# Ledger of designs, part 39: peptides against a protein of PDB entry 3ZN8

Target 1, 125 residues: chain A of PDB entry 3ZN8
Amino acid sequence: LEEYDKIQKKMEDVMEGKGKLTLRDVYAQIIALRKMGPLSKVLQHIPGLGIMLPTPSEDQLKIGEEKIRRWLAALNSMTYKELENPNIIDKSRMRRIAEGSGLEVEEVRELLEWYNNMNRLLKMV

## One batch from the design tools (peptide; made by RFdiffusion4, then SolubleMPNN)

Design b2_p14_8_s3 (from b2_p14_8, 10 letters changed)
Fold by OpenDDE base, seed 4:
Order: C-alpha cells, then structure tokens, then sequence
Structure b2_p14_8_s3 (fold): chain B 125 residues (1-125), chain A 14 residues (1-14)
C-alpha cells in the first residue's frame, strides 16, 4: 500500500510538471500492481475502472497478463541509463533488449511507443 | 479525471 501511494504521488507530480515519468517508474508501478494479485484482482481494486471499462473477458485478462510479463522481461533487460532515459534507446539497444528478453524487436518498440505516448499525455493533462 | 485517463491507458496496454 505504501509503495502504491508513492507511485501514485509520483504520477501526480509528473502530471503537475514536477518530474519526468521514466521506465523505472513504469516498472515500479507494474510490480506494485502485481503485488495486489492477478490482473483481475488489480482491476477490481481500481475505483471507477469497472464502471468505465467493460469487465474484461477471462481471455482479455490472460492476454493482458502475458503482455505485462513480456514488458517486465524487456524492462529487466534494460540498463539503468535506459530505464531513466528511454530516449537513448536506439535500434542497437532495442535489438539487444529484445534478444535479452526473448522478445521481438517490434514488442520492445511497442513498449517504447506506449511510454512515449504516455509521457506526452501526462504533459498535456 | 487525470488518474482515470492514466489508468485507462495502463489497462489498454497492460
């Protein structure tokens, strides 16, 4: 609970322009959410999400959980410098991360694109 | 809310 509150505060600070969201922050969030249990239990603990999102099918939950697992593998294959500044991840670094995580380069690209989109949205909100 | 939008983005991709 305390770790989750720290992460939430970090997200609020970033939304207020008082920081930068990094992949280290993303990693910490994923780990904190996973400590709450399976994705199904995590979603149940998010107030308002069950009202705005249709209850995911069991198959959608499995797909989501697999995607989280893959993204964690990618994050675990990144250097500290890459986690703190994902913008330094070039094609060579991306390929190394993919090879080290057992992922396709496209899956690593998707994670980075998601991060970039998230960081843009947080600056606009 | 900003929180809800972020949680939705996380839920769409996680």
Amino acid sequence: as target 1 above (125 residues)
Amino acid sequence: SRRTALLQLLSDFL
Scores: peptide ipSAE 0.122, ipTM 0.705, DockQ to the pose 0.399
Fold by OpenDDE base, seed 1:
Structure b2_p14_8_s3 (fold): chain B 125 residues (1-125), chain A 14 residues (1-14)
Amino acid sequence: as target 1 above (125 residues)
Amino acid sequence: SRRTALLQLLSDFL
């Protein structure tokens, strides 16, 4: 709960333009959510989500859990400098991260693209 | 709310 509140505050600060979302913030968020239980239980604890989104199928939940697991492997293969400043991740770093995590380079690219999109959206809200 | 938008972004990830 305390880590979740810290992450929420960090995200609020980023939305107010007082900070930047990092991959360390993303990592902390994924870990905090996983401490609440399986993805299905996490979604149940998100107020309004069950009203605004169709309940994901069991297969969609399994795909989502696997994607989270793979992205955590990528994040665990990053340096602290990369987690704090993901924009320094070049092709060489991306390849190293992919090899260290057992992922394809494209999967690491997808994570970075998602991060960049999230960081843009948080600045717009 | 900003909090609701954040939860929506997380839901789009899942």
Scores: peptide ipSAE 0.110, ipTM 0.694, DockQ to the pose 0.342
Fold by OpenDDE base, seed 3:
Structure b2_p14_8_s3 (fold): chain B 125 residues (1-125), chain A 14 residues (1-14)
Amino acid sequence: as target 1 above (125 residues)
Amino acid sequence: SRRTALLQLLSDFL
């Protein structure tokens, strides 16, 4: 609970322009969510999610959980400097992260693209 | 709203 409140406060600070979302913040959030249980249970505890989003099928939840597991492997293969400033991740770093995590380079690129989109959305709110 | 953004963030994870 305390970790979740810290992450929420960090997200609020970023939305107010008082901070930057990093991949370290993303990692901490994923870990906090996984401690709350399966993704299906986490989604049920988010007020308004069941009203605004179609209830994902059990198969969609399994695919999402596998994707999160792969992204955690990528994040675990990043250096502290890369987690704090993902913009330094070039093609050479991406290949190293992919090899170290047992992922395709395209999967690492997808995570970074997701992070970039996320950081844009947080600045628009 | 901050809630709608957080929901969109979570939707982008799936």
Scores: peptide ipSAE 0.124, ipTM 0.697, DockQ to the pose 0.381
Fold by OpenDDE base, seed 2:
Order: sequence, then structure tokens, then C-alpha cells
Structure b2_p14_8_s3 (fold): chain B 125 residues (1-125), chain A 14 residues (1-14)
Amino acid sequence: as target 1 above (125 residues)
Amino acid sequence: SRRTALLQLLSDFL
């Protein structure tokens, strides 16, 4: 509960323009969600979202869980400076992260693209 | 809301 409240407060601060979402914030969120259970169950408890989100099939949940495990491996292979400032991750850093996590460079690129898209949306809303 | 958009993006990729 306390970790979730810290993440919520950080998300609120970012939404108020008082902060930037970092990959450290993403890491903390993934860990908190794994402790709380499947993301689908957490989202179903949010008023108004449970009606709009299709309940993922069990197979879709397994695919999502595997993707989360891979992203955690990538995040665990990042330096603290990279987690706080993902914009410093160049092709050389991306390759090092991929090699250190046992992932393809494309999977690390996908994580960074997701993060960049998330930050763009947070600035637009 | 920004919260809903963030949760939606998380739901699309997680």
C-alpha cells in the first residue's frame, strides 16, 4: 500500500508538471503492480476503467507477464543515471543493456519508445 | 484525465 501511494503521488506530481516520469518510476510501478496482482485486476478496481477495458484472456495475461519480465531485466541492466535520465541512452548504451539483460536490442528500443510515448502523453494532458 | 491516459498506455503494453 505505501509503495503504491508513493507511486500515485509521483504520478500526480508529474501530471501537475512538478516532475518528470523516469524509468525508475516505471520500475517501482511494475514492482508494486506485481505485488498487488495482475494489472488487469488493479485496473478493474479503478472506477470507470473496468467497464472500458476488455478483460484480457489468460493467454494475453501470460504474454503481458512475459513482456514485463523482459522489461524488468532491461531495467535491472540500466545504470542509475540511465533510469533517472533515459534520454542519455544512445545506441551503445542500448546494446550494453540488451547484452546485460539477454534481450534483443529491439526489445530495449521498444521499452524506450513506450517510455517516450508515455512522457509525450503526460505533457499533452 | 492524465491518470486515465497513463493507465490506458500501461494496459496496452503490460
Scores: peptide ipSAE 0.140, ipTM 0.701, DockQ to the pose 0.474; fails the geometry check

Design b2_p14_8_s4 (from b2_p14_8, 9 letters changed)
Fold by OpenDDE base, seed 1:
Structure b2_p14_8_s4 (fold): chain B 125 residues (1-125), chain A 14 residues (1-14)
Amino acid sequence: as target 1 above (125 residues)
Amino acid sequence: SKRQALLQLLSSFL
């Protein structure tokens, strides 16, 4: 709970322009959510998500859970410098991360694109 | 692999 509250406060500070979202923040959030259980249980604990999104099928939950595992493998293969400043991740770093995590380079790129989109969204809210 | 661990270690200082 305390770790989750710290992460939420960090996200609020980012939305208020007092900070930036990093991949370290993303990692911490994923880990905190994972402590609540599998993705199916996590989604049940997010207020309003069940109202705004159709209940995901069991297959969609499995796909989402696998994607989270793959992204965690990528994040675990990053340096502290990369986690704090993802913009330094070039093609060479992406290849190293992919090889270290057992992912395709495109999957690492997808994570970085998602991060960039999320960081833009948080600045607009 | 040991090579990958060495590359990861090296990249942590760059």
Scores: peptide ipSAE 0.020, ipTM 0.575, DockQ to the pose 0.023
Fold by OpenDDE base, seed 2:
Structure b2_p14_8_s4 (fold): chain B 125 residues (1-125), chain A 14 residues (1-14)
Amino acid sequence: as target 1 above (125 residues)
Amino acid sequence: SKRQALLQLLSSFL
């Protein structure tokens, strides 16, 4: 509960423009969601999401869980400086992260692209 | 709302 409240407050601060969303914030959120149980249960408790999103099939949930596991491996292979400032991650750092996580460079690129898209959207809202 | 956009982003990842 306390760790979830800290993440919620951090998300609120970022939405209020009082902070920047970092990959450390993403990591903390993924860990908190995993501690709360299956992602399906967490999504069902978000007001409005259960009405707007069809309940993902069991297969879609498994695919999503596998993607999260891969992204956690990438995040665990990042330095603290990279997690706080993902914009410093160049091609050399991406390759190191991929090698350290057992992922393809393309999978690390996809994570960074997702993060960049999220930060752009949070700035527009 | 900023909250809906964030929820939508999280949902697009899952």
Scores: peptide ipSAE 0.155, ipTM 0.710, DockQ to the pose 0.431
Fold by OpenDDE base, seed 3:
Structure b2_p14_8_s4 (fold): chain B 125 residues (1-125), chain A 14 residues (1-14)
Amino acid sequence: as target 1 above (125 residues)
Amino acid sequence: SKRQALLQLLSSFL
């Protein structure tokens, strides 16, 4: 719970333009969420989400958990410098991360694209 | 609210 609150605060600070979301922040979030238990339990702790989103099917939760596990493998294969500044991740770094994580380069690209889109969105709010 | 937007963003991680 305390780790989750720290991550929420970090995301709020980024939304206020007081910081930058890094892949280290993403990593910390994934770890905090996993400590809370299955994704279904995490969703239950988000007030109002059950009103705004249909309850995910068990299969959708499994797919989401698998995606998170794959992204965690990619993050574990990144250097500290890459986690703090993902913009340095070129094609060579992306390939190394993919090889080190047992993922396709496209899956690593998807994570980076998601991160970039998230940072753009957080700056617009 | 910023909090609701944050929760929506968090939901996109899941």
Scores: peptide ipSAE 0.133, ipTM 0.687, DockQ to the pose 0.297
Fold by OpenDDE base, seed 4:
Structure b2_p14_8_s4 (fold): chain B 125 residues (1-125), chain A 14 residues (1-14)
Amino acid sequence: as target 1 above (125 residues)
Amino acid sequence: SKRQALLQLLSSFL
């Protein structure tokens, strides 16, 4: 719970323009959520998510869990410099991360695109 | 709201 609160506060600070969201922050969030148990249990602990999102089907939960697992593998294959500044990740770095994580380069690209989109959205809030 | 943006962020990890 304390790690989760620290992460929420950091996300609030980033939304206030007091910080930068990094892939290290993304990693910390995923790990904190994973410590709460299976994705189904995590969703139950997020107040209002069950009101805003239709209750995911069991298949959607499995897909989400697999995606999180793959993204964790990619994040674990990144260097500290890449986690702190994902913009340095070129095609060569992406290929290395993919090979090191057992993922397709496209899956690593998807993670980076998601991060970039998220970081853009947070700057607009 | 900041809370909705946070929830959207969290939901995008799921």
Scores: peptide ipSAE 0.142, ipTM 0.699, DockQ to the pose 0.366

## One batch from the design tools (peptide; made by RFdiffusion4, then SolubleMPNN)

Design b2_p15_1_s1 (from b2_p15_1, 9 letters changed)
Fold by OpenDDE base, seed 3:
Structure b2_p15_1_s1 (fold): chain B 125 residues (1-125), chain A 15 residues (1-15)
Amino acid sequence: as target 1 above (125 residues)
Amino acid sequence: DEEFRKRLLQLLVSR
């Protein structure tokens, strides 16, 4: 719960133009989500999601959980500087992260693209 | 918190 409150505050700060969402914040959020249990339980606790999104199949939830695990492996293979400043991650760093995490470079790129898109969306609100 | 979780899940499930 404390980890969630910190993440929420960080998101609010970023939405207000105060600070920047980092991959460290993403890491903390993924860890917090995993402590709540399976994604199925997390989804059930999100008001209105069941109305706006079709309830994912059990197989889709498993795919999502595996993707989160892969992203955690990538995040665990990043340096502190990369987690705080993801924009420094060049092609060389991306390959190192991929090799260290057992991922394809494309999967690391997808994580970074997701982060960049999220950070843009938060700044637009 | 909820909105982030929704967006994260949407991004994970939509692909």
Scores: peptide ipSAE 0.044, ipTM 0.592, DockQ to the pose 0.104; fails the geometry check
Fold by OpenDDE base, seed 1:
Structure b2_p15_1_s1 (fold): chain B 125 residues (1-125), chain A 15 residues (1-15)
Amino acid sequence: as target 1 above (125 residues)
Amino acid sequence: DEEFRKRLLQLLVSR
């Protein structure tokens, strides 16, 4: 509960422009969400999401869960310095992370691109 | 945060 509250406060600070979202914050949030159960259950507990997003098919939820699992493998292969400062991840670091996680370099690049897009969106709100 | 969760899930499912 205490760890969850710390993550929640950190996310609020980032959304208010008082902080920077890191991959460590992303990792912690994904782990916290997974403890709540399948992605389908998490979606059901989000008010208004069912109105704003078409209810994902069961197949789309499974694809999303598999992608999260792969991204967690990549995150587990990162150093603390990389998790706190993802912008230092160059081609050499991406290759090391990919090899350590059993992923393609392109999958690691997609995670970093997703993170950059998310961080931009959070700064606009 | 509910909004973060919404955005995360939206980005994961939209691809």
Scores: peptide ipSAE 0.043, ipTM 0.588, DockQ to the pose 0.106
Fold by OpenDDE base, seed 4:
Structure b2_p15_1_s1 (fold): chain B 125 residues (1-125), chain A 15 residues (1-15)
Amino acid sequence: as target 1 above (125 residues)
Amino acid sequence: DEEFRKRLLQLLVSR
């Protein structure tokens, strides 16, 4: 819980433009969320999510949980330098990460695209 | 702030 609160505070600081979101921050947050239990349980602990987002089906929750697992494998296959500066991940690095994580290169690309989109959205706030 | 968590979950579940 203490680790989770520290991560939340850091995410708030990033949302306020006081920092940069990195894949290290994403990793830490995913780990913190997973410590709360399965994605279904995590969603139940997020007030207002059911108001702002359609309630995911059980199958959608399973897909989301599997995607989180795959992204964690990718993140675990990245170097510290890559986690801090994802923009350095070229085709060679992406292939290495894919091979190391047992993912397709496209799945690693999807993670990086998601990160880039998220980081853009956070900078607009 | 629930916003990041909501956005993360939305992006994970919506795809």
Scores: peptide ipSAE 0.061, ipTM 0.609, DockQ to the pose 0.103; fails the geometry check
Fold by OpenDDE base, seed 5:
Structure b2_p15_1_s1 (fold): chain B 125 residues (1-125), chain A 15 residues (1-15)
Amino acid sequence: as target 1 above (125 residues)
Amino acid sequence: DEEFRKRLLQLLVSR
């Protein structure tokens, strides 16, 4: 309960492109995006994205939506400390997160790799 | 936030 309350309180303060991106910020943004509706609708509300990205097929949108659902399950299985500092997630933590979320360890690894790549890209902007 | 959302979506749909 305490861990849940800490996660919920911290979700209210999302970084506005200032500071270090955490998995907490990722979680908060995914929730915000899902409140806008299907991924297709979300893409339409992002200015300039339709110019920079090819229009995804219906199948690509479904894959993206399923990936978001699975990543939310993984994020919900993380501790606050792991969300704030994902670099502490070792093999043991990764296995626990996978088991708790119903994912393969490789899927949790993919999320962490994606997060690391996202952080690299955002530092270049 | 907007740039994050753009990059997030770009990476999600690219897979």
Scores: peptide ipSAE 0.044, ipTM 0.590, DockQ to the pose 0.106

Design b2_p15_1_s2 (from b2_p15_1, 11 letters changed)
Fold by OpenDDE base, seed 2:
Structure b2_p15_1_s2 (fold): chain B 125 residues (1-125), chain A 15 residues (1-15)
Amino acid sequence: as target 1 above (125 residues)
Amino acid sequence: DERFRERLLQLLQAR
């Protein structure tokens, strides 16, 4: 609960233009979500939301969980400086992170692209 | 689970 409240406050601060979303914030969010179980299970307990959200198939949940596990491996292979400022991650750093996490460079690039897109969307509000 | 649900509902109502 305390980790979740910290993440929400950080998201609010970033939406207000106070600070920047980092990959450390992404890591904390993934860990908090994993402690609570799939957000889909939480949303199913909210009256009226379970009717509006398509329940992901069991296969879609497994694919999503595997992708999150791979992204956690990449995040665990990053330096503190890279987690705080992902824009310093060049091709050499991406290759090192991929090798250290057992991922393809393309999977590390996909994580960074997702982060960049999320950070752009939060700044447009 | 119940405390989280209540806190999430409070956050959704505070927007």
Scores: peptide ipSAE 0.020, ipTM 0.451, DockQ to the pose 0.069
Fold by OpenDDE base, seed 4:
Structure b2_p15_1_s2 (fold): chain B 125 residues (1-125), chain A 15 residues (1-15)
Amino acid sequence: as target 1 above (125 residues)
Amino acid sequence: DERFRERLLQLLQAR
């Protein structure tokens, strides 16, 4: 609960223009979600969410969990400077991260694109 | 030689 509250406060601060969302913040979010248990169990315990969102099939949940696991491997292969300032990740850094994580360069690019999109959305609110 | 140079540059960039 305390880790979740810190993440929410960080998102609020970023929406207010107080600070920047980093890949370290993304890492903390992924770890907090994993501590809550399988996303399937968390979603099943939220009354009304199973009525408003199509309950992801067990296969979609497994695909999502594997993607999150791959993104954690990429994040664990980044330097502290890269986690704090993802914008410094050039093609050479991206290739190193991919090789270190056992991922394709495209999967690392997808993570960075997702981060950039999220950071844009939070600044527009 | 080129693969070794690229790997060395990547290791130097990791600092």
Scores: peptide ipSAE 0.020, ipTM 0.501, DockQ to the pose 0.020
Fold by OpenDDE base, seed 5:
Structure b2_p15_1_s2 (fold): chain B 125 residues (1-125), chain A 15 residues (1-15)
Amino acid sequence: as target 1 above (125 residues)
Amino acid sequence: DERFRERLLQLLQAR
């Protein structure tokens, strides 16, 4: 309950323009989502996103869970400064994170792109 | 969007 309240307050602060979503917040959300069930069920409750997301097949859920596990490995390979300020992640940092997590550089880039898109979306709501 | 806030609150409280 306490971690949910922290995530909630952080999302409110970001939506009100009083805060910034960080990759630390993303990490906390991913852990919460894994306890909550498939990411698709949570996204279905977001107005405007749920109408566009078909119910994933069981195979798509397994692919999504593997992608989340890979993203957690990337996040665990980041420094505190990178988690708080993802915009400092240059090509050298991205390569280090990829090597430390057993990921391709492209997979780390995809996580950062997803984060940037999410942070843009939350500022528009 | 205030409706998003209210729905997110309901989801967090429903657990």
Scores: peptide ipSAE 0.022, ipTM 0.448, DockQ to the pose 0.072
Fold by OpenDDE base, seed 1:
Structure b2_p15_1_s2 (fold): chain B 125 residues (1-125), chain A 15 residues (1-15)
Amino acid sequence: as target 1 above (125 residues)
Amino acid sequence: DERFRERLLQLLQAR
């Protein structure tokens, strides 16, 4: 519960423009969500997101879980400075993160793109 | 949108 309240307060602060969402915040959220069950259940209860995320098939859940596991490996291969300021991650850093996590550079790029898209979305609210 | 914030908070507090 206490970890959850911290994540909540951080999301509030970001939505209020008082903070920036970081990859550290994303990491904490992913871990908390894994403890609480699939994010799909949370998102289904948000009225007005208009994203009827189709109830993912069991196979889509497995694919999603594997993707999250890979992203966690990438996040664990980042420096504290990179987690706090993902915008400093250049091609060289991205390659190092990929190599350190056993991922393709493209998978690290996809994580960063996803983060950038989320951070844009949260700033528009 | 403050209503979106409040709803997100309520959904998050419900856990």
Scores: peptide ipSAE 0.020, ipTM 0.465, DockQ to the pose 0.075

Design b2_p15_1_s3 (from b2_p15_1, 11 letters changed)
Fold by OpenDDE base, seed 2:
Structure b2_p15_1_s3 (fold): chain B 125 residues (1-125), chain A 15 residues (1-15)
Amino acid sequence: as target 1 above (125 residues)
Amino acid sequence: DKRFQQRLLQLLLAR
């Protein structure tokens, strides 16, 4: 709970322009969500998500759980410098991360693209 | 504001 609140405050500070979202912040956020249990349990603890999203099917929950597992594997295969400054991740680094995580390079690229899109959106607010 | 978590979850659950 205490780690969750620290991560929320960090995300609020980033959204207020007081910081930059890093992959370390993403990693911490995923770990905080994982402490709440499986996605099925996490969704029960987020009021209003069930109003904005149709109740995910069991298959959508399984796909989401597998995506979280893959992204955690990629993040665990990154160096501290890469987590703090994801923009240094070139094709060589991305290949190393993929090999170290047992992922395809495309899956690592998808995570980085998601991060870049998220960080752009947070800077516009 | 849980908007980041909500957006993360939306993107994880989006097809």
Scores: peptide ipSAE 0.197, ipTM 0.759, DockQ to the pose 0.102
Fold by OpenDDE base, seed 5:
Formats: structure tokens, C-alpha cells, sequence
Structure b2_p15_1_s3 (fold): chain B 125 residues (1-125), chain A 15 residues (1-15)
């Protein structure tokens, strides 16, 4: 319970521009979402998503589930230092993460680009 | 409390 409250407070601080989002924070949130069940059930439990997003097709849900699986594999192959400071992930680290996770380097790059875009969007609020 | 999760899901489901 205390660990969950610390994670929530960290996310509030990040959303208010008082903190930095890390890949550790992303990992914790993905795990919290997965505890609610498959993506289809998660979407039903988050108020306002059905108003802001068109109802995803079954194929979009499958793509989203596969993306979550791939990102968890990549995150599990990162060091604690990389999770806390993703900016240190160079081409050599990216290749190691890809090899360790059974992913293409491009799939690891996609996660890092998504993370960078998320951080940009959070700084604009 | 769920605004971050909403934003994360929006970006996960974005093509």
C-alpha cells in the first residue's frame, strides 16, 4: 500500500511538472495496468478514456497488448541505471537490450522515442 | 489520480 501511494504521488508530481518521468516510473505504471487485466478491461475502468479516444477495434487491442508485452521485455532487459536515466542508452546499450529481450533494435528505439515524446508532452502541461 | 495512466494508454494505442 505504501509503495503504491509513493508511485501515485510520483506520477502526480510528474504531471504537475515538479518531477521527471523515468522508465522505472513507466514500468511501474505498466505493471499496475496489467494487474487490472487485459487492455480491453483496463479501458473500461479508466473514466474519460471512452470520451477522449474512439473505441479501439479488436485488432487495435491486439496490437496494444503485443506492444505492452514487447515493452515489458525491453524494460526487464535494462539496468537500474538505464531505467533511472534513459538518456545514457547509446547504440551499444540499445543492441544489448534488443538481444536480451528477443526484440529488434528498432523496437527498442520505438520505446525510447515514445518515452521522449511522453516527457515532451508532460513538460508542455 | 488516473491522468497519467490515461496519457500512457493514449500513446500505447496511438499508431
Amino acid sequence: as target 1 above (125 residues)
Amino acid sequence: DKRFQQRLLQLLLAR
Scores: peptide ipSAE 0.214, ipTM 0.772, DockQ to the pose 0.104
Fold by OpenDDE base, seed 1:
Structure b2_p15_1_s3 (fold): chain B 125 residues (1-125), chain A 15 residues (1-15)
Amino acid sequence: as target 1 above (125 residues)
Amino acid sequence: DKRFQQRLLQLLLAR
């Protein structure tokens, strides 16, 4: 309970502009969601998603689960410094992360682009 | 309380 409350409070602080979203924060949130089960079950546990999101197809859920798996592999191959400061991830670091996670460099790039998009969305609130 | 999770899921499920 205390660990979840700390993660939620940090996300509230980030959403209020009181903090910086990091890949460590993203990782913690993905792990918290994974504890609820597969995406299909997670969607049932989040009130209002059925109003804000079109009901995802089974194929969209499979793609989302596979993205989560790949991104967790990439995140597990990152250093603490990279998780806290994703902007230090250059081409050499990105290649190392890809090799260490069994991913293509493009898949690591996709995660970083997604993170950047998330961080932009949070700054517009 | 779950606005970040909602946005995370939205971006995960976005094409």
Scores: peptide ipSAE 0.226, ipTM 0.779, DockQ to the pose 0.104
Fold by OpenDDE base, seed 3:
Structure b2_p15_1_s3 (fold): chain B 125 residues (1-125), chain A 15 residues (1-15)
Amino acid sequence: as target 1 above (125 residues)
Amino acid sequence: DKRFQQRLLQLLLAR
């Protein structure tokens, strides 16, 4: 319970521009979501998602669960320095992460591109 | 405030 509250508070601080979003923060949030169970159960526990998202099909839930698995595999293959400072992840590090996670380089790139886009959005607020 | 979780879920469920 205490760990979950610390993770939520840090995300609130980041979303308010009071901190830098790191991949460590992303990892912590994915783990927190996984502790709530499968995506179908998670969606029921998040107010407003049922209003903002049409009820996902069973296939969309399967794709989402697979994407969570892939992102966790990539994050588990990162060093602490990379999780805290994702901007140091060059082509060589990206390839190592892909090889270590059993992913394509493009799948690791997708995660990093998302992270970069999210940080850009957070800096504009 | 679950705004980050909402955005993360939107991206996980986006085709």
Scores: peptide ipSAE 0.260, ipTM 0.799, DockQ to the pose 0.100

